Peptides against a protein of PDB entry 4AID. Designs and how they scored, part 120

Target 1, 242 residues: chain A of PDB entry 4AID
Amino acid sequence: FDIKRKTIEWGGKTLVLETGRIARQADGAVLATMGETVVLATAVFAKSQKPGQDFFPLTVNYQEKTFAAGKIPGGFFKREGRPSEKETLVSRLIDRPIRPLFVKGFKNEVQVVVTVLQHDLENDPDILGMVAASAALCLSGAPFMGPIGAARVGWVDGAYVLNPTLDEMKESKMDLVVAGTADAVMMVESEIQELSEEIVLGGVNFAHQQMQAVIDAIIDLAEHAAKEPFAFEPEDTDAIKA

## One batch from the design tools (peptide; made by RFdiffusion4, then SolubleMPNN)

Design b2_p20_2_s3 (from b2_p20_2, 10 letters changed)
Fold by OpenDDE base, seed 5:
Structure b2_p20_2_s3 (fold): chain B 242 residues (1-242), chain A 20 residues (1-20)
Amino acid sequence: as target 1 above (242 residues)
Amino acid sequence: SLEEHKRRVREYLEKLRAYH
């Protein structure tokens, strides 16, 4: 196997991005690990557009499989065949920042699947899933103008905490999920308890700064493992606004 | 073109590197 791996220290935890071992049939596939939480992201895109396709058909599916359920809070209640509320929410969290980064006029089907393989009960797979999905897309050859990074920010004991543990989050006055490129914040999702706008904005900036190391790690991985970019040109009707 | 897409991706990656 031609295995490529990038490892960084991120928020006091080891982040590992690996490709080439699993899901080689995908256009892009990344195994991402933070602590002992492990996710597999796969990106697959159609090499042609469907006749009459008028919108960009991106599907993002985050899933926590039953084999990981014994280590996932609430995982015992997963019925086979329907996404949980968490899986639905995280699928949207991944979708939101990546969707606008596709080249305009690209209307080939894109499927991103993030599968939680392991949960350590400290590191939430959602952030890791966002990172892994970004990396998988960057490796795929799809016309994706990523990477995105992602971070969760807590507010614990009057300080910002990068990717707080599930236990630290119980004491946190903020659950702030941010995704962005090197240049821009693309998505903010926040649950806040009695914090000033200044603290929240500072949290967004903190997240955006801290995710740069992840963006760099994805770029470094892509330089060594990305497929050739897919030959795509927007139709002239879509080019008038690019 | 493929080369234009490759160029845009390269320029974007180079831009990303320049911010770090």
Scores: peptide ipSAE 0.242, ipTM 0.821, DockQ to the pose 0.107
Fold by OpenDDE base, seed 4:
Structure b2_p20_2_s3 (fold): chain B 242 residues (1-242), chain A 20 residues (1-20)
Amino acid sequence: as target 1 above (242 residues)
Amino acid sequence: SLEEHKRRVREYLEKLRAYH
């Protein structure tokens, strides 16, 4: 087994990105760990476009498996087959920043699946899932102009906190999720309690700064483990609309 | 423009190849 691993210290926690052990049938697969929270991201893409495909068919599916549910806060036994509100929300959080980063004119089916394997009750798997999905896409050979990083920012005791624990979030006046590339913020989602715009904007900048270490870690992993880029040239008709 | 798009695609493919 050719296992590649990148480990970084990130927000006072160890982030581990691993590939080559699990889900080898995927185009890209990353096992990401922070604390004792563990997620598996897989990326699969079709090697051809469907006849008559007129839109980019990206599907993102974040899922919390029932075997992890014994450690997932609010993991009510939802009936098999319908995503939870959290699963739907996190699927959108992952989709939003990655969708614009595919090469224009690429209309092959892409499936990103993020599965929560373990939850430590401290580290929310959503941010970890965003990071893992980004890494899996970068490893896949798909025409994805990533990586993205992601971060959650809290505001606790008058300071920014990177990826606050679930307990720290109870005292936080901010739940700010940011995703972006090295060069740009791609997505912001925020819940704010009586904070100035200055503090919120400072939080976005803080998140974007702090995610650079994750972006660099994904790049380093990709340098050692990425598949050959899929040979794709957009049709001139699609490229003119770009 | 088409040329700018083709440039971005080339730069992307070059970046991906640099990871290899």
Scores: peptide ipSAE 0.018, ipTM 0.501, DockQ to the pose 0.065
Fold by OpenDDE base, seed 2:
Structure b2_p20_2_s3 (fold): chain B 242 residues (1-242), chain A 20 residues (1-20)
Amino acid sequence: as target 1 above (242 residues)
Amino acid sequence: SLEEHKRRVREYLEKLRAYH
């Protein structure tokens, strides 16, 4: 097994990105760990477009497996075959920032699957899942103009907190999820309690600054473990609708 | 710069609010 690993300190926690051990049948696969929360992201893309495909067929599936349910809040209510509200929400949180970053005219099927393997009840797997999905896409060779980083920002005792624990979030006046590239914010989701716009904007800036270390970690992992880029030439016809 | 970053973030949030 050619296992590549990147480890960084991120918000006072160790983030580990690993590839080469699990899901080797995928185009990209990343095992991401923060604390004792563990996610597996896989990226698979079709090597050809389906006849008559007119839209970009990206699917993102975030799932928390039943074997982890004894360690996941609300895991006991998963009926086989329907995503929970959380799984649906997090799937959208991952989809939104990555979808615009595919090369225009690329209409091959892309499937991103994020699976929660372990939950520590402190570190939410959503942010970790976003990071892992970004890393898996960058390793895959798909025409994805990432990486993205992601961060959650809290506001606790008059300060920004990067990726607050579930317990710290109970005292937080802000739940701010940000995703972006090195150069741009791509997505913001926020729940805010009686905070000024200045504090919120400061939180987005803080998130975008703090995610740079993750972006750099994904790039470093990709330099050592990425597959050859898929040879994709956009047909000239998709350039005329801009 | 930090100010240029803050400007880009504000412009992005304004766009998001216009689409929701």
Scores: peptide ipSAE 0.007, ipTM 0.398, DockQ to the pose 0.031
Fold by OpenDDE base, seed 1:
Structure b2_p20_2_s3 (fold): chain B 242 residues (1-242), chain A 20 residues (1-20)
Amino acid sequence: as target 1 above (242 residues)
Amino acid sequence: SLEEHKRRVREYLEKLRAYH
């Protein structure tokens, strides 16, 4: 197995991005670890467009499988077949920042699947899942203009905290999830408790600065393990206006 | 080479960025 691994220190935790061990049938596959939380992201894309396809068919599925459930907060026997509220929310959090970053005119089917394999009860799989999905897409050869980074920002004791633990989040006045590229913020989702707009905007900037190390780590992994870019030329949309 | 592959990936990413 040609296993490639990138390891960084991020927010006082070790982030590991690994490819080549599992899910080799996918176009891109990344095993991401932070603390003892582990996720698998896979990206698969069709090599042709369906006849009459008029929209970009991107599907993002985040799932927390029952084999990880012995350590997942909220312990409800997930009935096979319906996503939980959390799974639906996190699927959307991953979808929102990545969807705009596909090359305009690309209408081949793309499926991103993020599976939680382990949860440590400290590190939320959502941020890790966003990072892993970004990395899997960058490895896939799909016409994706990533990477994206992601970060959660808390406000604890009058300071910003990068990726607060689930216990630190109980004392946080802010749950701010940010995703972006090296150059731009692509998505913000926030739950705030009586904080000024200035503190929230400062949190977005803090998140964007802190995610650069993750973006660089994904680029470094992709430079060593990415597939050849899929040969896609967007149809000359200027020729349709003539 | 690894460096050539890195360059191709970067050039592709840059080319893709130029379309946005």
Scores: peptide ipSAE 0.024, ipTM 0.637, DockQ to the pose 0.769; fails the geometry check

Design b2_p20_2_s4 (from b2_p20_2, 12 letters changed)
Fold by OpenDDE base, seed 5:
Structure b2_p20_2_s4 (fold): chain B 242 residues (1-242), chain A 20 residues (1-20)
Amino acid sequence: as target 1 above (242 residues)
Amino acid sequence: SLAEHKARVQAYLEKLAKYQ
């Protein structure tokens, strides 16, 4: 197998992005690891548009499989076939920042699937899922103008904490998830406990700065492992209004 | 409210994007 791997130190933890070992039938596939939390992201896109397709058919599915349920908080309540509340929320967290980054006029079906393979009970798979999905799309050849990075920011003992552990999050006055490109913040989701706007905005900036290392890591992986870009020319929709 | 907070964050991000 031609396995390509990028490893960085990120927030005092090792982040590993790997491709070429698993899910090689996908257009893009990335194993992302932080601590002992492991996710698999796969990106698949149709090579043609469906007849009469009028919207961009992106589907994002985050899943925490039953085989990992003994290591996943709340995993005991997972029924096969129905997404949990967490799975639904994380699927939306991944969808929100990536959806606007597809080339305008691209209406081929795109499916992103993120599967939690392992959970260490310290590192939440959601941030890894966002990073892995971004990386998988960048490797796929789809007309995706990523990468995105993502970060969680906590506020513990009067300081910002990058990707706080589940234990650190118990003491955190902030759960701030940010996703963005190198140039822009694309998404913010936040739960805040009595913090000033200044602290929260500083947290967004902190997240955006800290995710650059992840963006660079995805770019480096893509330079070595990406498929050839899918030949797509957007229809000039301006010519139909004249 | 959470909605007001999200709106302020969004307005700040839009402001930052103008300085880039």
Scores: peptide ipSAE 0.000, ipTM 0.371, DockQ to the pose 0.023
Fold by OpenDDE base, seed 1:
Structure b2_p20_2_s4 (fold): chain B 242 residues (1-242), chain A 20 residues (1-20)
Amino acid sequence: as target 1 above (242 residues)
Amino acid sequence: SLAEHKARVQAYLEKLAKYQ
């Protein structure tokens, strides 16, 4: 197996991005680890557009499998076959920043699947899932103008905390999830408790700065493991709107 | 460094320009 791995220290934790061992049938596949939380992201895209396809058919599915449920908080109530509220929310958190980054006019079906394989009860799989999905897309050869990075920011003891643990989040006055490119913030989702707008905006900036190391790690992995870019030319009607 | 990061991002974007 040609296994490529990138490891960085990020927010006092080891982030590992690995490709080449699992899901080799996907266009891109990344096993991402932070602490002992492990996710598998896969990206697959159709090599042709369906006749009469009027919109970009991107599907993002975040899922926590039953074999990981013994380590996943709240996993006891998962009915087989329907996404939980968390799975639906995290699927949207992944979708929102990646959807705008596909080349205009690309209307081939794209499916991103993020599967939680292990949870350490400290590191939430959502941020890791966003990072893994970004990496899988960058490896796939799809016309994705990423990478994105992502970060969670807490406010604990009067300071910003990068990717707070679940226990640190109990003391946090902020749950701020940010995703972006090297140059732009693409998505913000926030829950705040009695914090000023200045602190929240500072948290967005902090997140965007801290995710640059992840963006760089994804680029490094892609330089060594990405498939050849899919040959895509937008139709003239879509090129005029670019 | 920030300069090295920008250079790598730019090199990646140039690879992605094959889609444009």
Scores: peptide ipSAE 0.024, ipTM 0.603, DockQ to the pose 0.212
Fold by OpenDDE base, seed 4:
Structure b2_p20_2_s4 (fold): chain B 242 residues (1-242), chain A 20 residues (1-20)
Amino acid sequence: as target 1 above (242 residues)
Amino acid sequence: SLAEHKARVQAYLEKLAKYQ
């Protein structure tokens, strides 16, 4: 097994990004761990466009598997074949920041699957899933202009908290999820309780600063484990409609 | 202000460094 691993300390927790052990049939695959929460992200892309394809066919599927359900709050009520509300929301959280980063004119099918393998009841798999999906895409050779980082920011006892635990979030006046590149914020999702706009904007900046270590970790992993970039030249016809 | 934001970030990083 040619296993590549990057480990960083992030928000007082160990983040591990690993590739080469599992899901080798994917274009990119990353096992991400924070605390005892574990996710597998896989990226697969078609090597040709389907005839008559007129839009970019990106599918993002976040799923919490039944074998992990014994450790996932509310996991016992998942009916096969329909995503839960959480799975639907997290799939969109992952989709939103990555979709605009694909090269314009790329209309090959792309599938990103994030699977929660373990949950520690402290670290939410959503942020970890965003990071893992970004890393899997960067390893895949797809024309993805990532990486993205992601962070959750809480507001507890008058201070910002990076990736608060589920218990700390009960006391938080802010649930702020930010995703972005090294240079730009791509997505903000927020639930705010009686906080000033200044504190919220400060939270976005804090998140963007704190995700740089994750972006750097993905880059370092990709330098050692990425596949060769897929040879893609956009058709000139899509350049004229910009 | 930007100064207050920097101070809050710094205070958090200093708190975090005590646990690392």
Scores: peptide ipSAE 0.000, ipTM 0.312, DockQ to the pose 0.018
Fold by OpenDDE base, seed 2:
Structure b2_p20_2_s4 (fold): chain B 242 residues (1-242), chain A 20 residues (1-20)
Amino acid sequence: as target 1 above (242 residues)
Amino acid sequence: SLAEHKARVQAYLEKLAKYQ
């Protein structure tokens, strides 16, 4: 196997991005680890547009599989055949920032699947899933103008905390999830307890600064392991620079 | 630095755009 790995220290934790070991039938596949939380992201895209396709057919599916249920909080309450509320919400968190980054006019089917393989009960797999999905798309050769980074920001004892643990989040006055490119914030989702707008905006800026190391790690991995870009002529050439 | 990260992102995007 030609295994490529990038490791960084991120918010006092080790982030590992690995490709080439698993899911080699996908266009892109990344095994991402933070602490002992492990996710597999896969990206697959069609090499042609379906006849009569009029919209961009992106599907994002975050899954906490039953084999990991003994290590995932609430894993015993999964209804067969339907996504949980958590799976639905995280699928949407991943979809929102990546959807606008595909080249305008690209209408080939794209499927992103993020699977939780292990949970350490400290590191939430949502942020890790966003990072892994971004990395898998960058490796795939799809016309995706990423990478995105992502970060969760807490507010604990009057300070910003990058990717707080589940226990630190109990003391946090903020749950702020941010995703973006190197140059732009693409998505903000926030739950806030009686904090000023200044602290919240500062949290968005903090998240965007902290995710740059992740963006750089994805680029470094892509430089060594990305497939050749898929040849695609967009309808609007001005969209190539966005 | 943040500037170095941005420069690498830009170089990667330009490399992608060459095949689009």
Scores: peptide ipSAE 0.023, ipTM 0.628, DockQ to the pose 0.139

Design b2_p20_3_s1 (from b2_p20_3, 8 letters changed)
Fold by OpenDDE base, seed 3:
Structure b2_p20_3_s1 (fold): chain B 242 residues (1-242), chain A 20 residues (1-20)
Amino acid sequence: as target 1 above (242 residues)
Amino acid sequence: ISFEESREVDLSGVELASVE
């Protein structure tokens, strides 16, 4: 088994990105760990476009599956067949920043699945899922102009906190989720309690700065483990207008 | 904290996305 692993210290926690052990049938697959929270991200893409495909068919599915019941709070009570509100929200959080980073004109089907395998009750699997999905896409060979990083920022005791624990978040005046590339913020989602715009903007900048280490870690993993890029030439739509 | 290789993550029942 050709297992590649990247480990970094990130916000006082160890982030591990691993590929090559699991889900080898996917185009990209990453096992990501932070604390004792563990997620598996898989990326699969079609090697051809469906006839008459007019839109980019990206599907992102974040799942906290019942097999992780007992490792995920409330996992035993998840109704089979419908995503929870959380699963729906996190699927959107992953989708939003990655969707615009696919090469324009690419209309092959892409499926990203993030499965929570373990939850430590401290580290929310959403941020980890975003990172893992980004890494899986970068490994896949899909025409994805990533990586993205992601970070949650709290405001606790008058300071920014990177990826606050679930307990620290109870005392936080900010729940700020940011995703972006090395160069750009792609997505911001925020819940704010009586904070100035300056603090919030500072939080976005803090998040973007702190996610660079994750972006670099994904790049390093991809340099060692990525598949060959899928040969995709966007149809020169400008040549048809001439 | 050396993440020793030995914590078997139970991946039983992980369905992977397939593109048909």
Scores: peptide ipSAE 0.006, ipTM 0.413, DockQ to the pose 0.443
Fold by OpenDDE base, seed 4:
Structure b2_p20_3_s1 (fold): chain B 242 residues (1-242), chain A 20 residues (1-20)
Amino acid sequence: as target 1 above (242 residues)
Amino acid sequence: ISFEESREVDLSGVELASVE
């Protein structure tokens, strides 16, 4: 198998992005590891638009499968057929920053699936899932103007902490999730305990700076493993306003 | 340093979405 792997040190942890070993039937597939937390992201897109499709049909599904439930906090009792509150939230965290980055007029069906394969009880798979989804899309050949990076920022003992552990998060006054491109912040989600706006804005900037290493890692992986770009010509919607 | 971390990830429960 032609396995491509990118490894970086990120926030004092090893981040590994791997493709080519598994899920080769997907347009893009990335196995991402941080600590002992492991996620698989897959991206699949239709090669044609459905007749009468009027909106961009992007579906993002984050899943903590039952096989990993014994290693996932609160994962023991999944209701069959309905996403948990966590799965719904993380699916939205992934969806929000990627949706605007598809080429305007692209209305082919796109499915992004992030599956938690392992959880180490220290590293939350949500950020890893965001990174993996971005990487999978960049490898897929879909008209996606990524990559995005993502980071969680905590505020522990009067300092910013990149991707705090679950234990560090108990002492954190901030849960700040940021996603963005190299040039722009695309999404901010935050839970804050009695912190100034200055500290929060500083956290967004810190996150955006720290995610650049991830963006660069995805680019490097894509240069070595991406499929040929899907031939998509956006219909010149400007011609109908004449 | 090629860490061949051959972590056997059990993929038996991974359903991949296909766009049919």
Scores: peptide ipSAE 0.000, ipTM 0.362, DockQ to the pose 0.512
Fold by OpenDDE base, seed 5:
Structure b2_p20_3_s1 (fold): chain B 242 residues (1-242), chain A 20 residues (1-20)
Amino acid sequence: as target 1 above (242 residues)
Amino acid sequence: ISFEESREVDLSGVELASVE
């Protein structure tokens, strides 16, 4: 098994991005670990467009599964159940920053699935899921102009905190989730309590700076493990307006 | 009245100037 792993220290925690062990049937698959939180992201895309497809059919599904401690399920179990509110929200958090990064005119079906395999009760799997989804897309060969990074920023004791623990978040006046590329912020979602706009904007900048290490880690993993790019020529959309 | 303003701000296309 050709297993490739990138490990970085990120916000005082070890981030591990691994490919080649699990979900080999996917176009891209990444096992991401931060602390003892573990997620599996998979990206699958259709090799042809459906007849009459008029929009980009991206589907993102984030799923939190209660697994028995220490057993990583070897297979994609789809929950047949309705997603929780959290699962729905995190699916949107992943969808929003990645959707605009697909090559214009690409209308093949894309499915991203993020499955929480383990939760340490300290590190929220949402940020890890965003990172893993980005990495899985970069490995897939899909015409995706990523990677994205992601970060959560807290405001604790008058300072920014990168990826605060669930316990630190109880003392935080800010829950700021940022996703972006190397060059741009793609998405901000924030819950703030009585903070100035200056502090929030500073938090966005802090998040964007801190996620660069993750972006670089995904690039390094992709350089070693990505599939050949899918041969896609965007239809010249300018020719139809004449 | 805790104003939990959840601001969903899409900053798509905002180039963050690299703070040197």
Scores: peptide ipSAE 0.019, ipTM 0.488, DockQ to the pose 0.016
Fold by OpenDDE base, seed 1:
Structure b2_p20_3_s1 (fold): chain B 242 residues (1-242), chain A 20 residues (1-20)
Amino acid sequence: as target 1 above (242 residues)
Amino acid sequence: ISFEESREVDLSGVELASVE
């Protein structure tokens, strides 16, 4: 087995990105760990477009499966088959920043699946899932202009906190999720209690700065482990309609 | 920042809970 691992210290926690162990049939697959929270991201893309495909068929599915139910809060109540509210929300948080980064005119089916394997009750798997999905896409050879990074920012005791624990979040006046590239913020989602716009904007900037280490880690992993880029040339006809 | 390449599959830390 050719297992490649990138380890960084990030927000006072160890982030591990690993490929080559699991889901080898995927175009890209990343096992990501932060603390004792573990997620598997897989990326699969079709090598041809379906006849009559007129939109980009990207599907993102975040799942906290029953096999991890003993290590996931509320896992005992997961009815098979329907996404929870959390799973639906996190699937959208992953979809929103990655969708714009595919090469224009690419209309091959893409499926991103993020599966929570373990939860430590401190580190929420959503941010880890965003990072893992980004890494899996960068390894896949799909025409994806990532990586993205992601971060959660809290406001605790008058300071920004990177990826606050679930316990620190109880004292936080801000739940700010940011995703972006090296150059741009792609997505912001926020719940805020009595904070100024200045503090929120400062939180977005803080998140974008802090995610650069993750972006660099994904790039380094991809330089060692990425598949050959899928040869995709957009047909000239889609360029003329802009 | 460390980068590691391993040929060994250490599954010891990934409890894939078997769905019985």
Scores: peptide ipSAE 0.008, ipTM 0.396, DockQ to the pose 0.138

